# Peptides against a protein of PDB entry 3J47: the designs that were tried, part 57

Target 1, 121 residues: chain A of PDB entry 3J47
Amino acid sequence: IRLTNQLKSLKGLQSKLKDVVEYLDKVINKELPINHTILGKLQDVFNLLPNLGTPDDDEIDVENHDRINISNNLQKALTVKTNDELMVIYISNLVRSIIAFDDLIENKIQNKKIQEQRVKD
Target 2, 69 residues: chain B of PDB entry 3J47
Amino acid sequence: YEEKEESNLAATKSMVKIAEQYSKRIEEEKELTEEELKTRYVGRQDPKKHLSETADETLENNIVSVLTA

## One batch from the design tools (peptide; made by RFdiffusion4, then SolubleMPNN)

Design b2_p16_2_s1 (from b2_p16_2, 12 letters changed)
Fold by OpenDDE base, seed 5:
Structure b2_p16_2_s1 (fold): chain B 121 residues (1-121), chain C 69 residues (1-69), chain A 16 residues (1-16)
Amino acid sequence: as target 1 above (121 residues)
Amino acid sequence: as target 2 above (69 residues)
Amino acid sequence: FLDKQIELGKELLKYA
């Protein structure tokens, strides 16, 4: 369910971006007048997007840690965060696998004991 | 789309909580392993089964967390 | 603990 919702959101965003590109191409070609309202909303969206292109080092506001994908410098920090999260998940899975293996071994030991008792009876 | 966005936001908040819960889950896993060790001495099957089930649930929750990330 | 389990697992594999 969650993955499906994420995929649907991404597909919707992709479709909207495609529509924007098509609209911008038509405006550049003077086929359609510039819809200032749509353009303003797009500008607001771009301003809310982590600044991909501005090299200015300083004001990496720490708060937007959660958005994994888009912006390069923020994306690098986000990539590091994502890598750390993936590492924690990997270690967790490893620990669970070890526990599951221990349980499997114990179950086999019990089964052998039961079989040995049956042979003695 | 809005429902998915809300789900993603909830998932992200859940990931932060998952890190905290992960530490707690590791402790719960250790407790279950101790119960399994105790069950080896007591010879009763029931605590070992419960430990195995809790370990499996913990594994499933981590897999879901990875898939949500 | 784990090493003992691995060893027990190996013994079980010999008798299985």
Scores: peptide ipSAE 0.442, ipTM 0.832, DockQ to the pose 0.011; fails the geometry check
Fold by OpenDDE base, seed 3:
Structure b2_p16_2_s1 (fold): chain B 121 residues (1-121), chain C 69 residues (1-69), chain A 16 residues (1-16)
Amino acid sequence: as target 1 above (121 residues)
Amino acid sequence: as target 2 above (69 residues)
Amino acid sequence: FLDKQIELGKELLKYA
């Protein structure tokens, strides 16, 4: 379910980006007037997207270490944060798997003992 | 799409909480394992089952956290 | 704990 939702979101984003590119091409070709409202919303989305393209603008306040690896420079900080989270989750899963395995073995041992008792009766 | 993004953000916030709870969950898991060991000596099957179920729930929560991350 | 589980697993394998 979650992976499907993520994939659906990514596909939706891809479709939207394609529509934007097609719209921009039509505007450049003077086939359609610029819809300022759509462009404004798109600019807001691009401003919220960590700037992938323009390396030059100076004051990227490095401090907002939010975890989302969307854009390359922010991606590096986000990649580190994501790696740390993934490491914690991995260790947690490993510990849970060990406990589950221990319980499975114990259950199997108990079942064997019950069966041995039934054979003796 | 927006609903899924919101769900991912909520899940990321939950992951921070899960990291904090992880240490506590490890301790709870150890306690349950000790109870299971004690129950093994007492011959009562029920505490062991409960420990196993708790470990499984903990594993599921970790998997969900990984999928959200 | 794990070693005991491994040993118990081996005993179960002998029984199956």
Scores: peptide ipSAE 0.445, ipTM 0.835, DockQ to the pose 0.011
Fold by OpenDDE base, seed 2:
Structure b2_p16_2_s1 (fold): chain B 121 residues (1-121), chain C 69 residues (1-69), chain A 16 residues (1-16)
Amino acid sequence: as target 1 above (121 residues)
Amino acid sequence: as target 2 above (69 residues)
Amino acid sequence: FLDKQIELGKELLKYA
């Protein structure tokens, strides 16, 4: 369910971006007049979108780097955060698997002891 | 779209909560392992089963968290 | 602990 909603949101964003690109192409080709309202909204969206494209503005403070790197830095930080979260989940799964194996081993040992007792009786 | 964005925000908040719960679950898993160790000494099967079940639940929750991430 | 579990696992495998 959650993954499906995320995928649907991502697909919707992709569709909207495609529509924007198509609109921009039509404006560039002078097929449509520049709708200043649409352009303004797109500009706002692009301004809200983390600035993926320009590598140069190095100066945004290192401390907020892990959570809020708004654009490429943010995507990279979000990627790093996601990677860290995945690592934690992976370690957790390993730990649980080890515990489950320990229990299986113990259960098997107990079952064997019970069987040995039954054979002696 | 807005509903999904809200769902993603809720998911992110859930991830933070999952990280906290993860630390707690690791501790709970350790406690269960200690109880299992104690149960090995006491010779009762029931505490070991409970530990295994809790470990499994912890794994399932981690898997769900990964899938949600 | 883990090493003991691995060893116990190996013993269980021998008896299974």
Scores: peptide ipSAE 0.461, ipTM 0.844, DockQ to the pose 0.011; fails the geometry check
Fold by OpenDDE base, seed 4:
Structure b2_p16_2_s1 (fold): chain B 121 residues (1-121), chain C 69 residues (1-69), chain A 16 residues (1-16)
Amino acid sequence: as target 1 above (121 residues)
Amino acid sequence: as target 2 above (69 residues)
Amino acid sequence: FLDKQIELGKELLKYA
């Protein structure tokens, strides 16, 4: 459910972005007048979207690097954070799998001992 | 979309909480493994079973967390 | 621990 909602949100964002690109292409081709309301909302979205393009190193607030949400550097930081979280989850799953396997082995050894004892009796 | 965004935000907050819980779960898993080691020495089946069950629950929670991530 | 589990797993496989 949660992953499906995230995927749906991402698909919705992708569709909206595609609509914006298509709208911008139509505006460039002079096929449609510039819808200022859509552009304003898009600018707000872009202002909320971390700056993808500007190379300048300086004022990227180091503090927001841990938050997954913000911009390209922030998106990179968010990708790193997501990767770190996935890595932690992966390691935890491995550790749990190892523990479960150890318990399975011990249970099987015990079952074998019980069976050997039954054959001796 | 808004419900999903809210769910994603909650998922991200839950992921941070899951990272903390994951660190705690890893520690709990280590404690469980130590209890299994202790139970192997003490020969009482009950602590070992409890450790196994807790490890399985921890694994299941991690799998669900990975699937939700 | 992991190597010991793998070894235990191999022993269990031989026994099963």
Scores: peptide ipSAE 0.466, ipTM 0.851, DockQ to the pose 0.012; fails the geometry check

Design b2_p16_2_s2 (from b2_p16_2, 11 letters changed)
Fold by OpenDDE base, seed 4:
Structure b2_p16_2_s2 (fold): chain B 121 residues (1-121), chain C 69 residues (1-69), chain A 16 residues (1-16)
Amino acid sequence: as target 1 above (121 residues)
Amino acid sequence: as target 2 above (69 residues)
Amino acid sequence: FLDKQIELGKQLLEWA
C-alpha cells in the first residue's frame, strides 16, 4: 500500500512534468501564449526543489550532509541517508530472521524429542 | 496523489523515528537471543518462547518500516 | 552466536 502510494505520487509528478515540458515546447513554437500562472507555480516548485544547477562549491555546512544536502550534494546526502536507513533495516531484518530461525530449530528439536519418546513408549 | 504524498511524508517522518527506534530494537533483539541462550542452558521453555515472540514482533516492525521507506 | 545459529540450522535441515 505505502509503496503503491509512493509510486502513484511519482507517476503523478512525472505526468505533471511531462505536461509542463509539452507546454514549454508549445510556447517556444509560438503555438500558445505564455501562461504566467502556470509559470509562476512552476517557478515556485523549482525554488522548492534542490538547486540542481548551481555548481557554486560554497561551504555547504557538513551538518546538512546527513540531511538532504544541496542538490547534487543534497541528493547525494539524501542517498547516503536513505542507504544508511536501508542498511539498518536490512541488519534488523537479518537479526530477526536469525532469531526466528533459532526458535524454529529449538522447536523442531523439542518436537523430535517428543516423537522419540512416543516411539519408545 | 495528495493522499499518497501525505502518506509518504508520514512514512518519512516515521522512518526517522524508526531509525532511532531501530538501535533500540537491535538491542532488544540481542537481549531476546541472550534469553533464548539462557533458556537452553536452564531448560525452561518459557523464556525461549518469550524471546522468540519478541524477535518476531521486532522483525514485523522492521518489515513495516522497510515497506514505509 | 551466528556460528551456533548456522549449526542449529544445519541440524534442522538434517532433521527436515
Scores: peptide ipSAE 0.463, ipTM 0.851, DockQ to the pose 0.012; fails the geometry check
Fold by OpenDDE base, seed 2:
Structure b2_p16_2_s2 (fold): chain B 121 residues (1-121), chain C 69 residues (1-69), chain A 16 residues (1-16)
Amino acid sequence: as target 1 above (121 residues)
Amino acid sequence: as target 2 above (69 residues)
Amino acid sequence: FLDKQIELGKQLLEWA
C-alpha cells in the first residue's frame, strides 16, 4: 500500500511535469497562452525544490539536502545518505529473516519430536 | 496523489526515527535469538514464541522502512 | 537493488 501510494505520487508528478513541458512548448510555438496560475504554482514548487542547477547558493543547510534525492552533486551526497540508510534496512531485514528462519526450524524440530513420540505410543 | 504525498512525508520522518532506533532493534533481535536458544536448551516453548513474534515485528518494521525509503 | 530487497521482503512475509 505505502509503496503503491509513493509510486502513484511520483507518476502524478511525472504527468504534471509532462503537461508543463507540453504547455511551455505550445507557448513557445504561440499556439496557446501561458496558464499563469499553473506557471506560478510550478515556480513555487521549483523554489521549494533544492536548486539542482545553481551550485552557487551555498546557504541551503546541507543536512536537509542529504535526505532528498536531488540530481547532480547535491543529489550525490543525498544518494550516498540514502544508500547508507537502505543498506542498514537491508541488513536489518536479513537479520530478522535469519531469526525468523531459526524459529521456524526450531518449531519444525519440536513438531517432529512430538510426532515421533506419538508413533512410539 | 495528495494522500500518497502525505504518506511519503510521514514515511520519511519514520525512516529517520527508524535509523536512530535501528541499533536498538538489532540488540532486541539478538535478545530474542538468545531467548530462542535458551528455550531450545531449557525446553520452554513460550520464550521462543515471544522471540519469534518480536523478530517478526522487527522484520515488518524494517520492511516498512525499506518501502518508505 | 531495490527490487531485490522487495523480493526478500516478500519472502519474509510468506515465511511470517
Scores: peptide ipSAE 0.553, ipTM 0.855, DockQ to the pose 0.030; fails the geometry check
Fold by OpenDDE base, seed 3:
Structure b2_p16_2_s2 (fold): chain B 121 residues (1-121), chain C 69 residues (1-69), chain A 16 residues (1-16)
Amino acid sequence: as target 1 above (121 residues)
Amino acid sequence: as target 2 above (69 residues)
Amino acid sequence: FLDKQIELGKQLLEWA
C-alpha cells in the first residue's frame, strides 16, 4: 500500500511536470497567455523543491545539507542524511531479524522435544 | 497524491523518533532474550513466546520505518 | 535496492 502510494505520487508529479512543460512551450510560442496563478503555484513548488536546475545562485547554506534527499544539489547532502537514517533502520532490522530467528530456533527445538516426549509415551 | 505525501511527511518525522527509540528497543529486545533464556531453564513456554512476540513487533516497526523512509 | 528492501520486509512480515 505505502509503496503504491509513493509510486502514484511520483506518477502524478511526472504528469504535472509534463503539463507544465507543455504549457510553457505554448506560452513561448505565443499560442496561449501566461496563466499567472498556475505559474505562481509552480514557482512556489520549485522554491520549496531543492533547486535542481539553477546552478547560478550563490549561498548554498551548508546547514540544511543533512536532511532531505529530494532534489539534485541539495539532494546530495540530503542523500547523505537519508543514507545514514537508512543505515540505522537497516541495522535495527538486522538485529530484530536475528532475535526473531533465535526465537524461531528455540521454538523449533521445544516443539521437537515435545514430539520426542509424545513418542516415548 | 496529497494524502500519500502527507503520510510520507508524517513517516519522516516518525523516523527521527524511531531512531531515538531504536536504542531503547534494542535494550528491550535484550531483556526479552534474557527472559527467554531464563524460561528455557524454567521450562515455561510463556516467557519465551512473549519475547518472540516482542521481537516480532520490534521487527515490524523497523520494517514500517524502512517502508516510510 | 529499495525494491529489494521492500521484498525483504515482506518476507520478514510473513515470517512474523
Scores: peptide ipSAE 0.537, ipTM 0.847, DockQ to the pose 0.032
Fold by OpenDDE base, seed 5:
Structure b2_p16_2_s2 (fold): chain B 121 residues (1-121), chain C 69 residues (1-69), chain A 16 residues (1-16)
Amino acid sequence: as target 1 above (121 residues)
Amino acid sequence: as target 2 above (69 residues)
Amino acid sequence: FLDKQIELGKQLLEWA
């Protein structure tokens, strides 16, 4: 369910971005007038997006340490953070898997002991 | 889309909490393994089963966290 | 990486 919702949101964003690109191309080609309302909303979205290309690396480093895989220089730092989080989750899953395997082995040993007792009786 | 966005936000908040809970879960998993070891010596199956069930629940929570990440 | 994690998750679910 959660992954499906994330995928749906990403697909919706992708579709909207595609529509914006198509609109911008039509405006550049003078086929359609500039829709100021759509452009204003897009500008607001871009302002809310992590800064993709601005070289002033210094100030933005501090606040958004926790956010996932979104955008360029901040995105590199965020990508590193996301990779670290994924590695921790991966290691955790491995540890749980090992514990589960140990339990399975113990269950098999118990089953063998029960079978040996039944053969002796 | 809005419902998915809300779900993603909730998932992100949960991930921060999961990092803290993960350390606690690792400790709980160790305790379960010790109970299994003790049960192996005592010969009673019930404590080992409970430990295995708790380890499985912890594993499931980690899998859900990975799927949400 | 993500595909491998998903596959590992599926294996863990089958084991649980």
Scores: peptide ipSAE 0.545, ipTM 0.847, DockQ to the pose 0.030; fails the geometry check

Design b2_p16_2_s3 (from b2_p16_2, 12 letters changed)
Fold by OpenDDE base, seed 5:
Structure b2_p16_2_s3 (fold): chain B 121 residues (1-121), chain C 69 residues (1-69), chain A 16 residues (1-16)
Amino acid sequence: as target 1 above (121 residues)
Amino acid sequence: as target 2 above (69 residues)
Amino acid sequence: FLDKQIELLKELLKWA
């Protein structure tokens, strides 16, 4: 469900971006006047989007490190953060797996002891 | 789309919370392992079973965290 | 075998 919703949102965003590109192309070709309202909303979206495109601003805003950033420079820092998080999750799963195996082995040992006692008995 | 966005936001907040919970879960897992070791010496089956169940619950929570991540 | 797994778990815990 969550993944499906995320995928749906991403698809919706992609479709909207495509529509915007098509609109911009029509405006460039002077086929349609610039819809200021759509452009304003798009600008707002771009302002809310972490700066994907401008390579030059080296200022790694250190603070927003924690959010999985869609944007490339922020995305690198976020990618590192995501990798670290995934690593922690992986380690945790491994630890849990090891504990579960230990319990399973102990259960098997106990079962064997019970069987041996029954045979003596 | 809006429902998905809300879900993603909730998931992100949940991830932060999961990180905190993860630290707590690691500690709980350690306690369970110690109890299992103690139970091995005491010879009572019941504490070992409880430890195993708690370890499984911890594992399930980690899997959910991975799926959310 | 269990002792080795416990040791691995301890090492993993140190890494976490």
Scores: peptide ipSAE 0.448, ipTM 0.841, DockQ to the pose 0.018; fails the geometry check
Fold by OpenDDE base, seed 2:
Structure b2_p16_2_s3 (fold): chain B 121 residues (1-121), chain C 69 residues (1-69), chain A 16 residues (1-16)
Amino acid sequence: as target 1 above (121 residues)
Amino acid sequence: as target 2 above (69 residues)
Amino acid sequence: FLDKQIELLKELLKWA
């Protein structure tokens, strides 16, 4: 469900971006007048997108930067954070698997001992 | 699209909570493993079983966390 | 602790 919603959101964003590019191309070619309302909304979206190009906004605290920058630079930082979280989850799963396996091995050893005792009787 | 965005935000918040719970679960799993180790020495099946169950629960939670991530 | 558990698991696998 979550993955499907993320995919839908991403597809919607992709479609919107494509529409914007097509609109911008038409405006550049003087085929359509600039729709200021659409451009303003797009500009707002771009402003909400983490600044890809300006390295100078040093001031956004590294902690907030990791959250907000879904845009390419921030997206890279978020990707790194996501990778770290996934690694932690992976390690935890491995640890759980190892513990479960240890218990299984112990149970098998006990079962073998019980079988050996039954054969001796 | 907005519903998906809200779902993603909720998922991200859930991931943070899961990370905290994960740390706690890892510690609980270790404790159960110590009890299992002690139980192995004592030959009592019950503590080992409890440790195994807790380890399994921890593993399941981690898997759910990965799936939600 | 985990390393010891892994080693124990490896030993148990040899007995299985």
Scores: peptide ipSAE 0.440, ipTM 0.847, DockQ to the pose 0.013; fails the geometry check
Fold by OpenDDE base, seed 4:
Structure b2_p16_2_s3 (fold): chain B 121 residues (1-121), chain C 69 residues (1-69), chain A 16 residues (1-16)
Amino acid sequence: as target 1 above (121 residues)
Amino acid sequence: as target 2 above (69 residues)
Amino acid sequence: FLDKQIELLKELLKWA
């Protein structure tokens, strides 16, 4: 559910960004006037998502690496943070799996000892 | 979208908490492994079982964390 | 940590 909602939000953002790009292209081509409402919404999105739309090589501020913030540099940082978190979760799952496996092995060893004792009796 | 954004924000906060919890869970897992080792030496099934259960709970929490992430 | 756990698991497997 949460992942699906995040994916939906991301898809919605992607669609909106695409619409903005298409609109900007049309404005550049003088095909359409600047839609102030779309620009206002875009500005709101940019205020919420700093640097999502600007392709310019502006330095990923190192400080944003730890913050899951919505903007491109911040999104890259957020993506990295998300990847790091996923990696941590993966490692944790692996560790838990190993512990569970260790317990299974121990249970098997105990069962074997019980069987060996029964054979000796 | 707004509900998903709120959920994503909550998930992000949860993920930070999960990272902290993950570090703690790794430590708990180490403790469980140590307790399991100790239980093997002591020959008491109860501590070992408890360690196994705690490891399973830790695994489950990590899986839930991955699913939430 | 994982390597140590894997090693521990391998040791446990040897005892099984």
Scores: peptide ipSAE 0.450, ipTM 0.852, DockQ to the pose 0.015; fails the geometry check
Fold by OpenDDE base, seed 3:
Structure b2_p16_2_s3 (fold): chain B 121 residues (1-121), chain C 69 residues (1-69), chain A 16 residues (1-16)
Amino acid sequence: as target 1 above (121 residues)
Amino acid sequence: as target 2 above (69 residues)
Amino acid sequence: FLDKQIELLKELLKWA
């Protein structure tokens, strides 16, 4: 369910981006006036997005929004944070698995003892 | 689309909480293992089962956290 | 804790 919702959101975003590109092309070709309302909202979205566009400026500002796969420059910092979180989750899962196995072993040992007692009786 | 976005935001908040809970869960898992050890000596299967169930629940929560991350 | 878990895993393997 969650994955499906994320995929739907991404598809919606992709469709909107395509519409914007088509609109921008028409504006460049002087076929349509700029829809200032849509463009303003899009600009706001781009301003909220980590700067995708300028590959040149070296300063990977390490400081802000650590965790989520946002845009390329922020993506590096976010990738590091995501990796750290994934490591923690992985270790946690490993620990839980070990505990579960320990319980299974104990159950098996008990079952074996019960079986041995039944054979002696 | 909006419902999915809300779910992602909730998931991100849950990850922060999961990191805190993870440390606590590790301690809880240790306690459960000790209870299982005690149950092994007492011969009562019930505490051991409870420990196993708690470990499984902890594992499930970690998996959900990974899927949300 | 991890060491104890590993030991339990070893015991489980013997039972299997």
Scores: peptide ipSAE 0.430, ipTM 0.840, DockQ to the pose 0.013; fails the geometry check

Design b2_p16_2_s4 (from b2_p16_2, 11 letters changed)
Fold by OpenDDE base, seed 5:
Structure b2_p16_2_s4 (fold): chain B 121 residues (1-121), chain C 69 residues (1-69), chain A 16 residues (1-16)
Amino acid sequence: as target 1 above (121 residues)
Amino acid sequence: as target 2 above (69 residues)
Amino acid sequence: FLEKQIELQKELLKYF
């Protein structure tokens, strides 16, 4: 369910971006007048998006560490965070697998003891 | 779209909580392993089965956490 | 922990 909602949000964002590109192309080609209201809303959206385009300002604002990949430097920090989270999940799965194997081993040993007792009776 | 965005925000908050719960789950998993070790000495099958079931539930919760990450 | 698990796995393998 959560993955489906994330995928739907991403598809909606992709569709909106496509509509914006198509609108900008029509404005550049003088096919449509510049709708200042749409451009203002787009500018607000871009201002709320972490600055994807300026490579030079080293001010890594530390507070936005939690938000998924939008800008390359933020994307690097987010990629590192995602890698750390994936590593924690991987280690957790390994630990659980080891416990499950221990239980299987114990169950097998018990089953063998029961069989050996049945052969002696 | 808005419902999915809210769900993603809730998922992200849940990931932070998962890190805290992860430490607790590791401790619960250790306790289960100790109970299995103790049950191996006591010779009764029932506590070991319960330990295995709790370890499996912990595994399932981690897999769901990985799928949500 | 891991060493005990490996030993348990070796014991289990002897029963198969």
Scores: peptide ipSAE 0.395, ipTM 0.830, DockQ to the pose 0.012; fails the geometry check
Fold by OpenDDE base, seed 3:
Structure b2_p16_2_s4 (fold): chain B 121 residues (1-121), chain C 69 residues (1-69), chain A 16 residues (1-16)
Amino acid sequence: as target 1 above (121 residues)
Amino acid sequence: as target 2 above (69 residues)
Amino acid sequence: FLEKQIELQKELLKYF
């Protein structure tokens, strides 16, 4: 359920971004006037997005290194954080699997002892 | 879309909390393994079962955390 | 911890 909701949100964002690109291309081609309301909302979204396209290396806000945001320079920091989180989850799953195997082995040993006792009786 | 975005944000916040809880869960898992070892020596089947159940719950929570990451 | 788990797994494997 949660993954499906995240995927749906991401697909919705992707569709909106595609519509914006198509609109911008039409404006560049002088086919349509700039919709000021859509551009204002897009500008607000771009201002809230970590600066995707500024080539100036200096303003990469070091603090946002930890959060899952998709946009370019923040994307590297977020990719590193996501990789670290995935590694922790992987190790956790391995540890739980080992514990589950230990319990399974113990149960099998007990079952074998019970069977050996039944054969002696 | 909005409900899913809110759910994703909540999941991300939960991952941070899960990372903090992960260290605690690893310790709880170790305690369960020690209790299971003790139960093997003492012959008490119930503590061993409880340890196994807690280890399984710890695993399930990690899997859910990975799926929400 | 991992070493103890590996040893437990080896002991368990002997009973299978």
Scores: peptide ipSAE 0.409, ipTM 0.835, DockQ to the pose 0.013; fails the geometry check
Fold by OpenDDE base, seed 2:
Structure b2_p16_2_s4 (fold): chain B 121 residues (1-121), chain C 69 residues (1-69), chain A 16 residues (1-16)
Amino acid sequence: as target 1 above (121 residues)
Amino acid sequence: as target 2 above (69 residues)
Amino acid sequence: FLEKQIELQKELLKYF
């Protein structure tokens, strides 16, 4: 469910970006008038995109920097963060699996003891 | 699309919280394993079951975290 | 801890 929702959101964004590019091309070619409302919304989206080009030192809080990995350098930092998170999840899953196996082992040992007692009776 | 975007945002926030709680979850898992070890020696099945259940819950939370990443 | 778990798993396998 979650992966399907993420994929649908990404596909929706891709389609919208394609529509915007096609619209901008038509406006440049003077085939359609400029829709100011669409341009305003697009400008807002671009302003919310991490600054791809200027390494201006703005101390933008660590929280917002993680979300917008469209820029190659920011993308690299977020890729590292994502890798670290995936590694933590992987280790946690391994530990849980080990605990589950320990419980299975104990249950099997107990079952064998019960069977051995039943054979002696 | 909007519902999925909201779900992805919630998922990202959950990942940050999972990272913060990761150390705590590891400690809880260790406690459960110790209870299982104690239960092996004492023959008390109930503490072992509780440890197994907590380990399973910890595993499920990690799987959800991976799916959210 | 992990080593003990691996050993326990090996013991279990001998009984299956």
Scores: peptide ipSAE 0.410, ipTM 0.839, DockQ to the pose 0.012; fails the geometry check
Fold by OpenDDE base, seed 1:
Structure b2_p16_2_s4 (fold): chain B 121 residues (1-121), chain C 69 residues (1-69), chain A 16 residues (1-16)
Amino acid sequence: as target 1 above (121 residues)
Amino acid sequence: as target 2 above (69 residues)
Amino acid sequence: FLEKQIELQKELLKYF
């Protein structure tokens, strides 16, 4: 359910971006007038996107580390954070799987001992 | 779309809290494994079962965290 | 600890 909602949101964003590109191409070709309301909302989205274009020096505050995809430098920092989080989750899942396997092995060993005792009786 | 975006934001905030709790969960899982090991030597089944159940709960919580990530 | 876990996993695999 949760992953399906994320995929649906991403697909919705992709469709909207495609519609904007098609609209911009039609405006460039003088086939349709510019929709200022759609462009304003798109500009707001781009301003919320970490600056893709200016390599300028200033200390972009460490706080936005969580948003994976938006800008190459922020995207690199976010990719590192995501990799660290995925590594922690992977190690945790391995440890839990090992514990579950240990219990399963012990249960099987006990069941074999019970069967061997029943064959001797 | 907006409801999913809000859900993803809530999931991300939850993931930060999960990372803090994760260190504690790893320690709890280790304690359980030690209790299971002790129970194998004593020959009592009950502590081992409790350890297994807590390890499984810890696994489920990490799987939910991965699905949130 | 890890070596014992690997051994336990190998023993479990023998039961499948």
Scores: peptide ipSAE 0.409, ipTM 0.838, DockQ to the pose 0.013; fails the geometry check

